Peptides against a protein of PDB entry 3T7K. Designs and how they scored, part 12

Target 1, 248 residues: chain A of PDB entry 3T7K
Amino acid sequence: KAEKILARFNELPNYDLKAVCTGCFHDGFNEVDIEILNQLGIKIFDNIKETDKLNCIFAPKILRTEKFLKSLSFEPLKFALKPEFIIDLLKQIHSKKDKLSQININLFDYEINGINESIISKTKLPTKVFERANIRCINLVNDIPGGVDTIGSVLKAHGIEKINVLRSKKCTFEDIIPNDVSKQENGGIFKYVLIVTKASQVKKFTKLINDRDKNETILIVEWNWCVESIFHLNVDFTSKKNVLYQKK

## One batch from the design tools (peptide; aimed at target 1 R64)

Design b1_p11_8_s2 (made by RFdiffusion4, then SolubleMPNN; from b1_p11_8, 5 letters changed)
Fold by OpenDDE base, seed 5:
Structure b1_p11_8_s2 (fold): chain B 248 residues (1-248), chain A 11 residues (1-11)
Amino acid sequence: as target 1 above (248 residues)
Amino acid sequence: AKIDKELPDSS
């Protein structure tokens, strides 16, 4: 069926998109439309897998979904597009009125607001955002909203290698892992990095660390610190936003 | 279809 629909075009674009969708296309696509998209070099996946070499995200706007956050870790993210790209494309293809010799849909017209060339360019870097920030091992409280698995998965996609889940009520100093990074001379390395949800946790962990490992560097942040770092593909250590405690 | 939920705002 798709072949017959596409046969009216003399030339078909190859968009070379391997995409996931978030915040759109909840009902999916019919079989014909999937086939059409595939013939145009647009493959939509249900889930993010590294093996699929995903390069595109469809979303109506910047979202705090797992898929959207992980899409910024694609290698590279080539396109972050509004769902209207697919909608307009399929409308043009299904249109009986226009003897269109070619499909005239430009990807660049459908960019998600706020995902600019600066963000896209950073996805071409050989390192992930937290890797560049010398954050390799973190401590994550077990009561984090969204769940440790989902949050941990996002953080790992962005270069966190080890996530230590802290049982906030029972944890001791021995349960806190150091951020074991090779001392690079030029970067602020924090020995202890923690993501927490409550001020009481800040008090607890700062006390535990300072009592047992005096004069070490500590970074305690909220989840929003991670999200902001991901959205900018940069860690700003000069910002106090979403930083609950910092000891240099 | 599974609706992707936004992760919580910690603010």
Scores: peptide ipSAE 0.561, ipTM 0.926, DockQ to the pose 0.795
OpenDDE base, seeds 1, 2, 3, 4: peptide ipSAE 0.559, 0.561, 0.557, 0.561; ipTM 0.927, 0.926, 0.926, 0.926

Design b1_p11_8_s3 (made by RFdiffusion4, then SolubleMPNN; from b1_p11_8, 5 letters changed)
Fold by OpenDDE base, seed 2:
Structure b1_p11_8_s3 (fold): chain B 248 residues (1-248), chain A 11 residues (1-11)
Amino acid sequence: as target 1 above (248 residues)
Amino acid sequence: MKIDKELPDSS
């Protein structure tokens, strides 16, 4: 029983973690370890639900998984930790060394490389990354690797309100939705934002838009543009990286 | 648990 194992400690920390795991703990935890973690204020969830108010992710490194990308949308993300935190914690707790009056594990020693305080601090902002970038409505090609549902779900977690799925072979200009954002004074607003996979799609959509709406602003990007924006919790409009077409 | 798949690298 977890209680009997923990009874040897005079004081138990409360880590206040509501976490998901990605790239680790595929086999889960045994019932005793789950109970131990729960008593230490560590709750691990199988899936991301907004209602759970998740604040932590466990991963061995930065990953391009749905869970990892969505974790950067937590409000806030308090900790991004390596699985070694749990491993070392459980190891210390299960240790038969009589003299451990306290659990001495510092969360800060287990931070995921590349998720620094600057990134964590941005998760405390009242807005999402794409919201701050004035990107609310996007067009997504239906043939995107990873699937429109998964990619769309990640994008929505980061403040994209509307995702229009374009049937790349059959779409017309009328199928393309504008990025309907109120003119905020200080941000470059693109009227048409598209995520595409192929140069042929760039040519097609550029032609369709320019033939019907010649003077409008267009941003056509790859999926990696979104990923990099999420990893940095910032959209850099000065970067040409992963931008396939831009008209200002 | 399902192994989380990494979303594709578009590069």
Scores: peptide ipSAE 0.537, ipTM 0.928, DockQ to the pose 0.774
OpenDDE base, seeds 1, 3, 4, 5: peptide ipSAE 0.536, 0.533, 0.534, 0.536; ipTM 0.928, 0.927, 0.927, 0.929

Design b1_p11_8_s4 (made by RFdiffusion4, then SolubleMPNN; from b1_p11_8, 3 letters changed)
Fold by OpenDDE base, seed 5:
Structure b1_p11_8_s4 (fold): chain B 248 residues (1-248), chain A 11 residues (1-11)
Amino acid sequence: as target 1 above (248 residues)
Amino acid sequence: ANIDKEIPDSS
């Protein structure tokens, strides 16, 4: 059926998209439309897997979803597109009116607002955002909204290798892991990095660390610090935004 | 349907 629909076009584009969707296409696509998209070099996946070599995200805007946040870790993210790309494409293809010799849909017209070339270019870097920031091992409180698995999965996608989940009520100093990074001479390495949800946790962890490991560097942040770092694909250590405690 | 929910703010 898809072949018959596409046969009216003399030339078919190959968009070379391996994509996931977030915040759109909740009902999915019918079989014919999936076949059409596949013939145009657009493959949509349900889930993110490294083996799929995903290069595209469809979303109406920047979202704080697992898929959207992880899409910024694609190698590279080639396109972040509005769902209207698919909608307009399929509309043009299903249109009975014009003997269109060609599909006239340009990917660049459907870019998600706020995902610019500067962001896309950073996805071509050989390192992940937290890797570049010398954050390899973090401590994450177990009561984080969204759950440690989801948060942890996003953080790992962005170069955090080890996530230590802290049981906030029962944790001791011995439960806190150091950020074991090779001392690169380029300053800004924090020995202890923690993501917390409450001011009481800041007080607890700062006390535990300062009492047992005096004069060490500490970074305690909110989840939003990570999100902002991901959205910019850069960690700004000069910003106090979403930083709850910092000791250099 | 994998409803990809927005991760809530921790604040």
Scores: peptide ipSAE 0.505, ipTM 0.896, DockQ to the pose 0.762
OpenDDE base, seeds 1, 2, 3, 4: peptide ipSAE 0.503, 0.505, 0.500, 0.505; ipTM 0.895, 0.895, 0.895, 0.895

## One batch from the design tools (peptide; aimed at target 1 T150 W223)

Design b1_p12_1 (made by RFdiffusion4)
Pose (drawn by RFdiffusion4):
Structure b1_p12_1 (pose): chain A 234 residues (1-94, 102-181, 189-248), chain P 12 residues (1-12)
Amino acid sequence: KAEKILARFNELPNYDLKAVCTGCFHDGFNEVDIEILNQLGIKIFDNIKETDKLNCIFAPKILRTEKFLKSLSFEPLKFALKPEFIIDLLKQIHQININLFDYEINGINESIISKTKLPTKVFERANIRCINLVNDIPGGVDTIGSVLKAHGIEKINVLRSKKCTFEDIIPNDVIFKYVLIVTKASQVKKFTKLINDRDKNETILIVEWNWCVESIFHLNVDFTSKKNVLYQKK
Amino acid sequence: EEEEEKFEELSE
């Protein structure tokens, strides 16, 4: 059936996209539209799996979804495209000349896309390997944790902020000895006291979740930035 | 869809 639709075309391009959509196409398209995309070398997965080697993201804009943040750890991310690409493409299908250059997500330029080819992850480059994360983090620890691990963090230690003792805190073994991601000022006081009591001479970095988000969007941890840094001892 | 949007809003 989709072949009949495509039988009208002398030649079909191979867009060679393995993509997820975020902020768009939240189920699929109709079955015909889907089979057409595959015939054009466009495959859209429901969720991100490391072994599918996704290279593309469809999104209306830069988004803070798990999918958009994780797309910045594709190996490599080749295309970040507005949904209008698929829309214009299917409109024409129903010769093919829709191109991969008229549909960039504004704010995701080549300089950032290119950093996804780097042989390191953003937090791996920053020597942030093992972190503590408060259990009350917005988005929940499982998701935030998945995003941070996708960006080079190996160990996520979850702290029940009200209950945790110093012994629950894991060092950042790879440089900050202790790295914590927190929500409340009430947590900054408790943690700096605990660590200062028990490991006075060591280094600490305490940041908000937004510090990690900014680092991912830039694919760089800027240690000279005070934005979203709640406490540091270096 | 709503869960994705909720996550995006909480992530701000």

Design b1_p12_1_s1 (made by RFdiffusion4, then SolubleMPNN; from b1_p12_1, 4 letters changed)
Fold by OpenDDE base, seed 2:
Structure b1_p12_1_s1 (fold): chain B 248 residues (1-248), chain A 12 residues (1-12)
Amino acid sequence: as target 1 above (248 residues)
Amino acid sequence: MEEEEKLEELMS
C-alpha cells in the first residue's frame, strides 16, 4: 500500500532520520504511515538505544523529558523537529489533489524553537557537556523528583561517569564521593559536586564537607542547573542561577 | 501521554 501511494512521486527524498518522539505521537503511527516514513529514510524508535545511532528528536517544543534531554547527547543530533514535519509530510503524500512530482518539505522549516545551529553544532563535539565542565563524579540525593535512575541516566548520557546516590537522612561525610578529575591547568574543578532538592540538604552537606575536608571546592546545585547546562550544551560557572552553594 | 507529561512535570 505504501509503495502504491509513493509511486506517484518521481523522486523520493531520503531524510536519513533515526528519531525518537517526545510530547507527540502518543498513539504512534499506522503500519502504512510507518512504511511511508521508512521509504523516505525516516525511522522512528520507541526508546533511546546507543546502538541505533539516533540523530533526531520530534517534539512540539523544548521539553524536560528524559528523551528530549538525552537527544541533546546524540552524536550528533542532526535535527530537532516539530511533529508538524511528519504531519505535513504525510498529509502531502496522502493528498490526491497535489499533482506534485516531488515532495516539497524542508526539514529546516520545522526546527524546534530554541534548538538552533549553535546547539546542534555542539553535539558534534567529541566530548559531552559535563565532561567539558570537568564533572565526572557527582552526588545525587535519593529524594530527587523524577527518580535517581532517570536523572542519573540523563546525566550519564551527558558525560557524568559516576553517580553516587545519597540517602539524605542517613548519609555521613564518608558517603560523599569526590569528583575525581585530573587538574587541567585552565579549568575550575570542584572536588565535591552535589545535586540536591532542599535547603536543609545544602546545610547538611556543606557542614559535613567543611568540617571534615576544609578548604575544598564545593558545588551544590539544583536539577535545573543540569537542565540548563544540557539545553545550552555548556556549563556556565559564572552564573549563579540554580546554584545553591559554591565554594571556589 | 501521561508518562511523558508526568516526566516533564517531575523533571521541571
Scores: peptide ipSAE 0.034, ipTM 0.719, DockQ to the pose 0.886
OpenDDE base, seeds 1, 3, 4, 5: peptide ipSAE 0.032, 0.032, 0.034, 0.032; ipTM 0.718, 0.712, 0.719, 0.718; seed 4 fails the geometry check

Design b1_p12_1_s2 (made by RFdiffusion4, then SolubleMPNN; from b1_p12_1, 6 letters changed)
Fold by OpenDDE base, seed 2:
Structure b1_p12_1_s2 (fold): chain B 248 residues (1-248), chain A 12 residues (1-12)
Amino acid sequence: as target 1 above (248 residues)
Amino acid sequence: MEKEELLEKLME
């Protein structure tokens, strides 16, 4: 059926998209539309797997979903597109207007607001955002909204190698892991990096660290600090936004 | 509420 529908076009574009969707297309696509999209070089996957070499995200806007955040770790992310791209594409294809010799849809017209070429270009870098920031090992409180598995998975996708989960009520200094990175010349490495949810945790962890490992560098942030860093594909250590405690 | 919407809110 898809071949018959597409036969009216003299030339078919090959968009070469391997995509996931978030915040859109919850009901999926019918079999015919999936086949149409496949013939146009658009493959939509249900989940993110590294083996699929995903290069595209469909979303109505910038979202804080696992899929959206992980899409910014694609190597590279070629396109971040609004779902209207697919909608308009399928609409044009299903249109009975016989006179359309070509599909006239430009991917660049459907870019998600806020995901510009500057962000896309950073996904071509050989390193991940937290890797560039010299954050390899972090401490994550167990009561974080979204769960440690989801949050941890996003952070790992962006270059954090080790995530230590802290039991906030029972943890001691010995439970806190250092950010073990080689001192590179050009940037202040924080020995202890923690993601917390409460002011009480800031007080607790700062006390534990300062009492046992005096004069070490500490960075305690909210999850929003990580999200903002991901959205910009850059860690701004000059910003105090979403930083709860910093000791350089 | 879809799982993704829930995750968005929880991650905000």
Scores: peptide ipSAE 0.030, ipTM 0.660, DockQ to the pose 0.813
OpenDDE base, seeds 1, 3, 4, 5: peptide ipSAE 0.029, 0.028, 0.028, 0.026; ipTM 0.662, 0.656, 0.642, 0.606

Design b1_p12_1_s3 (made by RFdiffusion4, then SolubleMPNN; from b1_p12_1, 4 letters changed)
Fold by OpenDDE base, seed 2:
Structure b1_p12_1_s3 (fold): chain B 248 residues (1-248), chain A 12 residues (1-12)
Amino acid sequence: as target 1 above (248 residues)
Amino acid sequence: MEEEEEFEKLAE
């Protein structure tokens, strides 16, 4: 059926998209439309797997979803597109107007607002955002909204190698892991990096660390610090936004 | 279908 529908076009574009969707297409696509999209070089996956070499995200806007955040770790992310791309594409294809010799849809017209070429270009870098920031090992409180597994998965996608989950009520200093990175010449490596949810946790962890490992560098942030870093594909250590405690 | 949860901004 898809072949018959597409036969009216003299030339078919090959978009070469391996995509996931977030915040759109909850009902999926019918079999014919999936076949049409496949013939146009558009493959939509249900989940993110590294083996699929995903290069595209469909979303109506910048979203704080696992899929959206992980899409910024694609190697590279080629396109971040609004769902209207698919909608308009399928609409043109299903149009009974006989005279369409070519599909006239430009991917660049459907870019998600706020995901510009500067962001896309950073996904071509050989390193991940937290890797570039010298954050290898972090401590994550167990009561983090969204769950430690989801948050941890996003952070790992962006270059954090080790996530230590802290039981906020029962943890001791010995439960806190250092950020074990080689001292690079050019910038302040934090020995202890923590993601917390409450002011009480800041007080607890700062006391534990300062009492046992005096004069060490500490960075305590909220989850939004990580999200903003991901959205910009850059860690800004000069910003106090979403930083709860910092000792340089 | 796992409802994709958007992580809320923690109120400053």
Scores: peptide ipSAE 0.062, ipTM 0.713, DockQ to the pose 0.351
OpenDDE base, seeds 1, 3, 4, 5: peptide ipSAE 0.059, 0.061, 0.061, 0.057; ipTM 0.710, 0.711, 0.714, 0.711

Design b1_p12_1_s4 (made by RFdiffusion4, then SolubleMPNN; from b1_p12_1, 8 letters changed)
Fold by OpenDDE base, seed 5:
Structure b1_p12_1_s4 (fold): chain B 248 residues (1-248), chain A 12 residues (1-12)
Amino acid sequence: as target 1 above (248 residues)
Amino acid sequence: MKKEEELERLML
């Protein structure tokens, strides 16, 4: 069926998209439209896997979803597109107007607002954002909204190697892992990095660390610090935004 | 899908 629909075009574009969707296409696509998209070099996946070499995200806007945040870790993210690209493409293809010898849809017209070339270019870097920031091991409180698995999965996609989950009410100093990174000459390394949800956790963890390891560097942040770092593909250690405690 | 929308709502 897809071949018969596409046979009216003299030339078919190859968009070379390997995509996931977030905040759009909740009902998916019918089999014919999936086959049409496949013939145009557009493959949509349900989930993110490294083996699929994903290069595209479909979303109506910048979102804080797992898929959107992880899409900024693609190697590279080539395109962040509005769902209207697919909608307009399929509308043109299903159109009964016999006069269309070509598909006239340019994917560059469908960019997500706020995902600019500066962000896209950083996805071509050989390192991940937290790797560049010398953050390898973090502590994450167990009461984090969205759950430790989802948050941890996003952080790992962005270069965090080890996520230590802290049981906030029961944890001791011995439960807190150090950020085991060798001192590079030009970067402030925090020995302890923690993501917390409450001011009481800041008080607890700062006390535990300072009582046992008085001279060590500590970074305690909100989840929003990680999100902003991901959206910029850069960690700004000069910003106090979403930083709850910092000791250099 | 339901988890993604929930994540967006919880992170707003």
Scores: peptide ipSAE 0.038, ipTM 0.741, DockQ to the pose 0.727
OpenDDE base, seeds 1, 2, 3, 4: peptide ipSAE 0.037, 0.036, 0.035, 0.037; ipTM 0.732, 0.732, 0.728, 0.735

Design b1_p12_2 (made by RFdiffusion4)
Pose (drawn by RFdiffusion4):
Structure b1_p12_2 (pose): chain A 234 residues (1-94, 102-181, 189-248), chain P 12 residues (1-12)
Amino acid sequence: KAEKILARFNELPNYDLKAVCTGCFHDGFNEVDIEILNQLGIKIFDNIKETDKLNCIFAPKILRTEKFLKSLSFEPLKFALKPEFIIDLLKQIHQININLFDYEINGINESIISKTKLPTKVFERANIRCINLVNDIPGGVDTIGSVLKAHGIEKINVLRSKKCTFEDIIPNDVIFKYVLIVTKASQVKKFTKLINDRDKNETILIVEWNWCVESIFHLNVDFTSKKNVLYQKK
Amino acid sequence: LDKSDIEIPSSS
C-alpha cells in the first residue's frame, strides 16, 4: 500500500535518520505514513536505547524533556529538526526534494551539535563522576538520574535529605571531593555543616538542577559561572 | 503524555 504511493517516484532519498520525537508525534503516525518513512530511511523510536544509535531528534524547539536532554548525548547527534520536516515530507509524498537544512531547531547550532562527537561526555570532561542527589528533586531521581548518567555521571547517590548522615554522602571519585545536587537552602546548610564537621579541608560543590541543564545545553561545564551554584569550597 | 516528553522543572 505505501509501496503503491511510492511507486509513483523515480527514486527515493535515504535520509538515514534514527530519531525520537519530543514535544511532538506522541504516538506514531498512521501506518501508511510510518511505512513510507522507513522506505525513506527514517525510523522513529518510542524511547531512547543506547544500542539503536539514534542520530536525530525532532522537536519544535529546545526543550527540557528527558528526550531532548538525552539527545545531546547521542553518538553523535547529527540532526536536530523541527517536526515541519516530517510534515512537509509527508505532504509532498501524498519528485521528493525536502531537505535537511531548512528545519533546524533554533538555538541548536553546529558548534553544539559537533560536541556530541567528542570522545567524552560533558560531566566526564568536567571531572564530575559521582554525585549525591536529594530525593525530593523535581522530576524524580529515576529520570534526572537517567539523564545525568547519559551525560557521563557513573554513580548517582540519592540522599533522603531530612534523614541522611555524613556517612551516606559519597565522594566524587575520579576536582571537587563532594558534589551535591539540591533543591532547598535548608539542604545547603545541613550538608555543608556535615561535611565541614567531618572532612574540613576537602572541597565541595553544591548546585541546583538547573546548573546541570545549562551545562547540557552548552555541552560544557563552566566552572567560572556562579549561576545556579549554591555553595562551593575550592 | 509519556513522562519523558514532559519538561523537567527547575529545582528552585

Design b1_p12_2_s1 (made by RFdiffusion4, then SolubleMPNN; from b1_p12_2 with L1M I8L S12T)
Fold by OpenDDE base, seed 5:
Structure b1_p12_2_s1 (fold): chain B 248 residues (1-248), chain A 12 residues (1-12)
Amino acid sequence: as target 1 above (248 residues)
Amino acid sequence: MDKSDIELPSST
């Protein structure tokens, strides 16, 4: 069926998109439209898998979904597009106007607001955002909203190798893992990095660490610090935003 | 709605 619909076009673009959707297309696509999109080099996947070599995200705006946050870890993220791209594309293709010899839809017209070329360019870097920030091993409290699995999965996608889940009520100093990174010459390295949810945890962990290792560097942040770092694909160690405790 | 499409809460 798709072939018959597409046969009216003299030339078909190949968009070369391997995409996931978030915050849009909840009902999916019908079989004909999926076939049409496939013929245009647009493959939409239900879930993020590294093996699929995803390069595109469809979303109405910047979202704090696992899919959206992970899309910024794609290698590279080529396009972050509004769902209107697909809508307009399918609309043009299904349009019975005989005069359309070509599909005339430019991907660049459908960019998600706030995902600029500077962000896209950083997805071409050989390193992930937290890797560049010398954050390899973190401590994550078990009571984090959204759950340790989801948050941990996002953080791992962005270059955190080890996530130690702290049972905040029962944990001791021995349960806290160091950020095992070699001192690179030009970056602030924190020996202890923690993501926490509340001020009582800040007090607890700062005490535990300082009582046992008083001269070590500590970074305690909230989840929003990670999100902002992901959205910018840069860790700004000069910012105090979403930093709950810092000892250099 | 897949868990992966749920907006993660803002830290308060």
Scores: peptide ipSAE 0.509, ipTM 0.935, DockQ to the pose 0.819
OpenDDE base, seeds 1, 2, 3, 4: peptide ipSAE 0.505, 0.507, 0.506, 0.506; ipTM 0.934, 0.935, 0.935, 0.934

Design b1_p12_2_s2 (made by RFdiffusion4, then SolubleMPNN; from b1_p12_2, 5 letters changed)
Fold by OpenDDE base, seed 5:
Structure b1_p12_2_s2 (fold): chain B 248 residues (1-248), chain A 12 residues (1-12)
Amino acid sequence: as target 1 above (248 residues)
Amino acid sequence: MKKEDIELPSSK
């Protein structure tokens, strides 16, 4: 059926998109539209898998969803597009009135606001954002909103290798893992990196660490610190925003 | 909605 619909076009674009959707297309696509999109080089996946070599996300705007945050870890993210790209494309293809010999839809016209070329260019870097920041091992409190699995999955996509989940009320110093990175010249390396949700946790962990390892560097942040770092694909250690405690 | 499409909460 899709072939018959597309036969009216003399030339078909190949968009070469391997995409996921977030905040749009909740009902999915019918079989014909999926086939049409596939013939145009647009493959939409339900979930993010590294093996799929995803290069695109569809979303109405910047979102704090797992999919959106992980899309910024694609290698590279080629396109972050509004769902209107697909909508307009399918409308044009299904239109019987327009004797269009060609599909005239430019994907560059459908960029998500706030995802600029500077962000896209950083996805071409050989390293992930937290890897570049010398953050390899982190401690994450178990009561984090969104859950440790989702948060942990996003962080891992962005270069965190090890996530230690802390039981905030019961944890001791021995439960806190160090950020095991080689001292690079010219980079601030924090021995202990923690993501927490409450001021009481800051007080607890700072005390535990300082009592046992007084001279070590500590970074305690909220989840928003990670999100902002992901959205910018850069960790700004000069910013105090979303930093709850820092010891250099 | 799939769990994956839920916006993660802001610490705000």
Scores: peptide ipSAE 0.406, ipTM 0.870, DockQ to the pose 0.776
OpenDDE base, seeds 1, 2, 3, 4: peptide ipSAE 0.403, 0.403, 0.404, 0.403; ipTM 0.871, 0.871, 0.872, 0.872

Design b1_p12_2_s3 (made by RFdiffusion4, then SolubleMPNN; from b1_p12_2, 4 letters changed)
Fold by OpenDDE base, seed 4:
Structure b1_p12_2_s3 (fold): chain B 248 residues (1-248), chain A 12 residues (1-12)
Amino acid sequence: as target 1 above (248 residues)
Amino acid sequence: MDKEDIELPSST
């Protein structure tokens, strides 16, 4: 069926997209449209798997979804596109009135606002954002909104190797893991990195660490610190935004 | 709603 629909075009583009969708296309696509998209080199996947070598995200805007956040870890993310790309494409293809011999839709016209070439270029780097920031091992409180699995999965996609989940009420100093990274000459490495949800946790963890491992470097942040770092594909250690405690 | 398509809450 798709072949018959596409037969009216003399030339078909190959977009070479391996994509996921977030905040759009909740009902999915019908079999004909999937096949049309496939013939145009557009493959849409339900879930993110590293093996699929995803290079594209469809979303109406920057979102705080797991899919969107993880898309910024693609190697590279080639395109971050509005769903209107697919909508307009399928509309043009299904249009009987347009005697268009060619599909004339430019991917660049559908870029998600705020995902610019500077962001895209950083996805071509050989390292992930937290890896570049010398954050390998973090402590995550178990009561984090969104859940430790989702949050941890996003963080791992962005180069955090080890997520230590802290039982906020019961944890001791011995439960806190150090950020075990080799000292690089030019970057302040925090020995302890923690993501927390409330001020009482800051007080608890700062006390536990300072009482047992005096004079060590500590970074305690909110989840928003991670999100902003992901959205910029850069960690700004000069910013106090979403930093709850810092000891250099 | 797929868990992966839910916006993660703001920490603030």
Scores: peptide ipSAE 0.376, ipTM 0.858, DockQ to the pose 0.818
OpenDDE base, seeds 1, 2, 3, 5: peptide ipSAE 0.374, 0.374, 0.374, 0.375; ipTM 0.858, 0.857, 0.858, 0.858

Design b1_p12_2_s4 (made by RFdiffusion4, then SolubleMPNN; from b1_p12_2, 4 letters changed)
Fold by OpenDDE base, seed 5:
Structure b1_p12_2_s4 (fold): chain B 248 residues (1-248), chain A 12 residues (1-12)
Amino acid sequence: as target 1 above (248 residues)
Amino acid sequence: MKKEDIEIPSSK
């Protein structure tokens, strides 16, 4: 059926998109539209898998979803597009009135606001954002909104190798893992990196660490620190935004 | 709605 619909076009674009959707297309696509999109080189996947070599995300705007945050870890993310790209494309294809010999839709016209070329270019870097920041091992409190699995999955996609989940009320110093990275010249390396949700946790962990390892570097942040770092694909250690405690 | 499509709340 899709072939018959597409036969009216003399030339078909190949968009070469391997995409996921978030915040749009909740009802999915019908079989004909999926076939049409596939013939145009647009493959939409239900979930993110590294093996799929995803290069695109569809979303109405910047979202704080697992899918959106992980899309910024694609290698590279080629396109972050509004769902209107697909909508307009399918409308043109299904339109019987316009004897369009060609599909005239430019994907560059459908970029998500706030995902600029500077962000896209950083996804071509050989390293992940937290890897570049010398953050390999992180401590995460178990009571984090969104859950440790979701948060942990996003962090791992962005170069965190080890996530240690802390039981905030019961944890001791021995439960806190160090950020085991080689001292690079010219980079601030924090021995202890923690994501927490409450001021009481800051007080607890700072005390535990300082009492046992007094001279070590500590970074305690909110989840929003990670999100902002992901959205910019850069860690700004000069910013105090979403930093709860820092000891250099 | 899939878990992956739910916005992760702020920790604040």
Scores: peptide ipSAE 0.624, ipTM 0.954, DockQ to the pose 0.892
OpenDDE base, seeds 1, 2, 3, 4: peptide ipSAE 0.623, 0.623, 0.624, 0.623; ipTM 0.954, 0.954, 0.954, 0.954

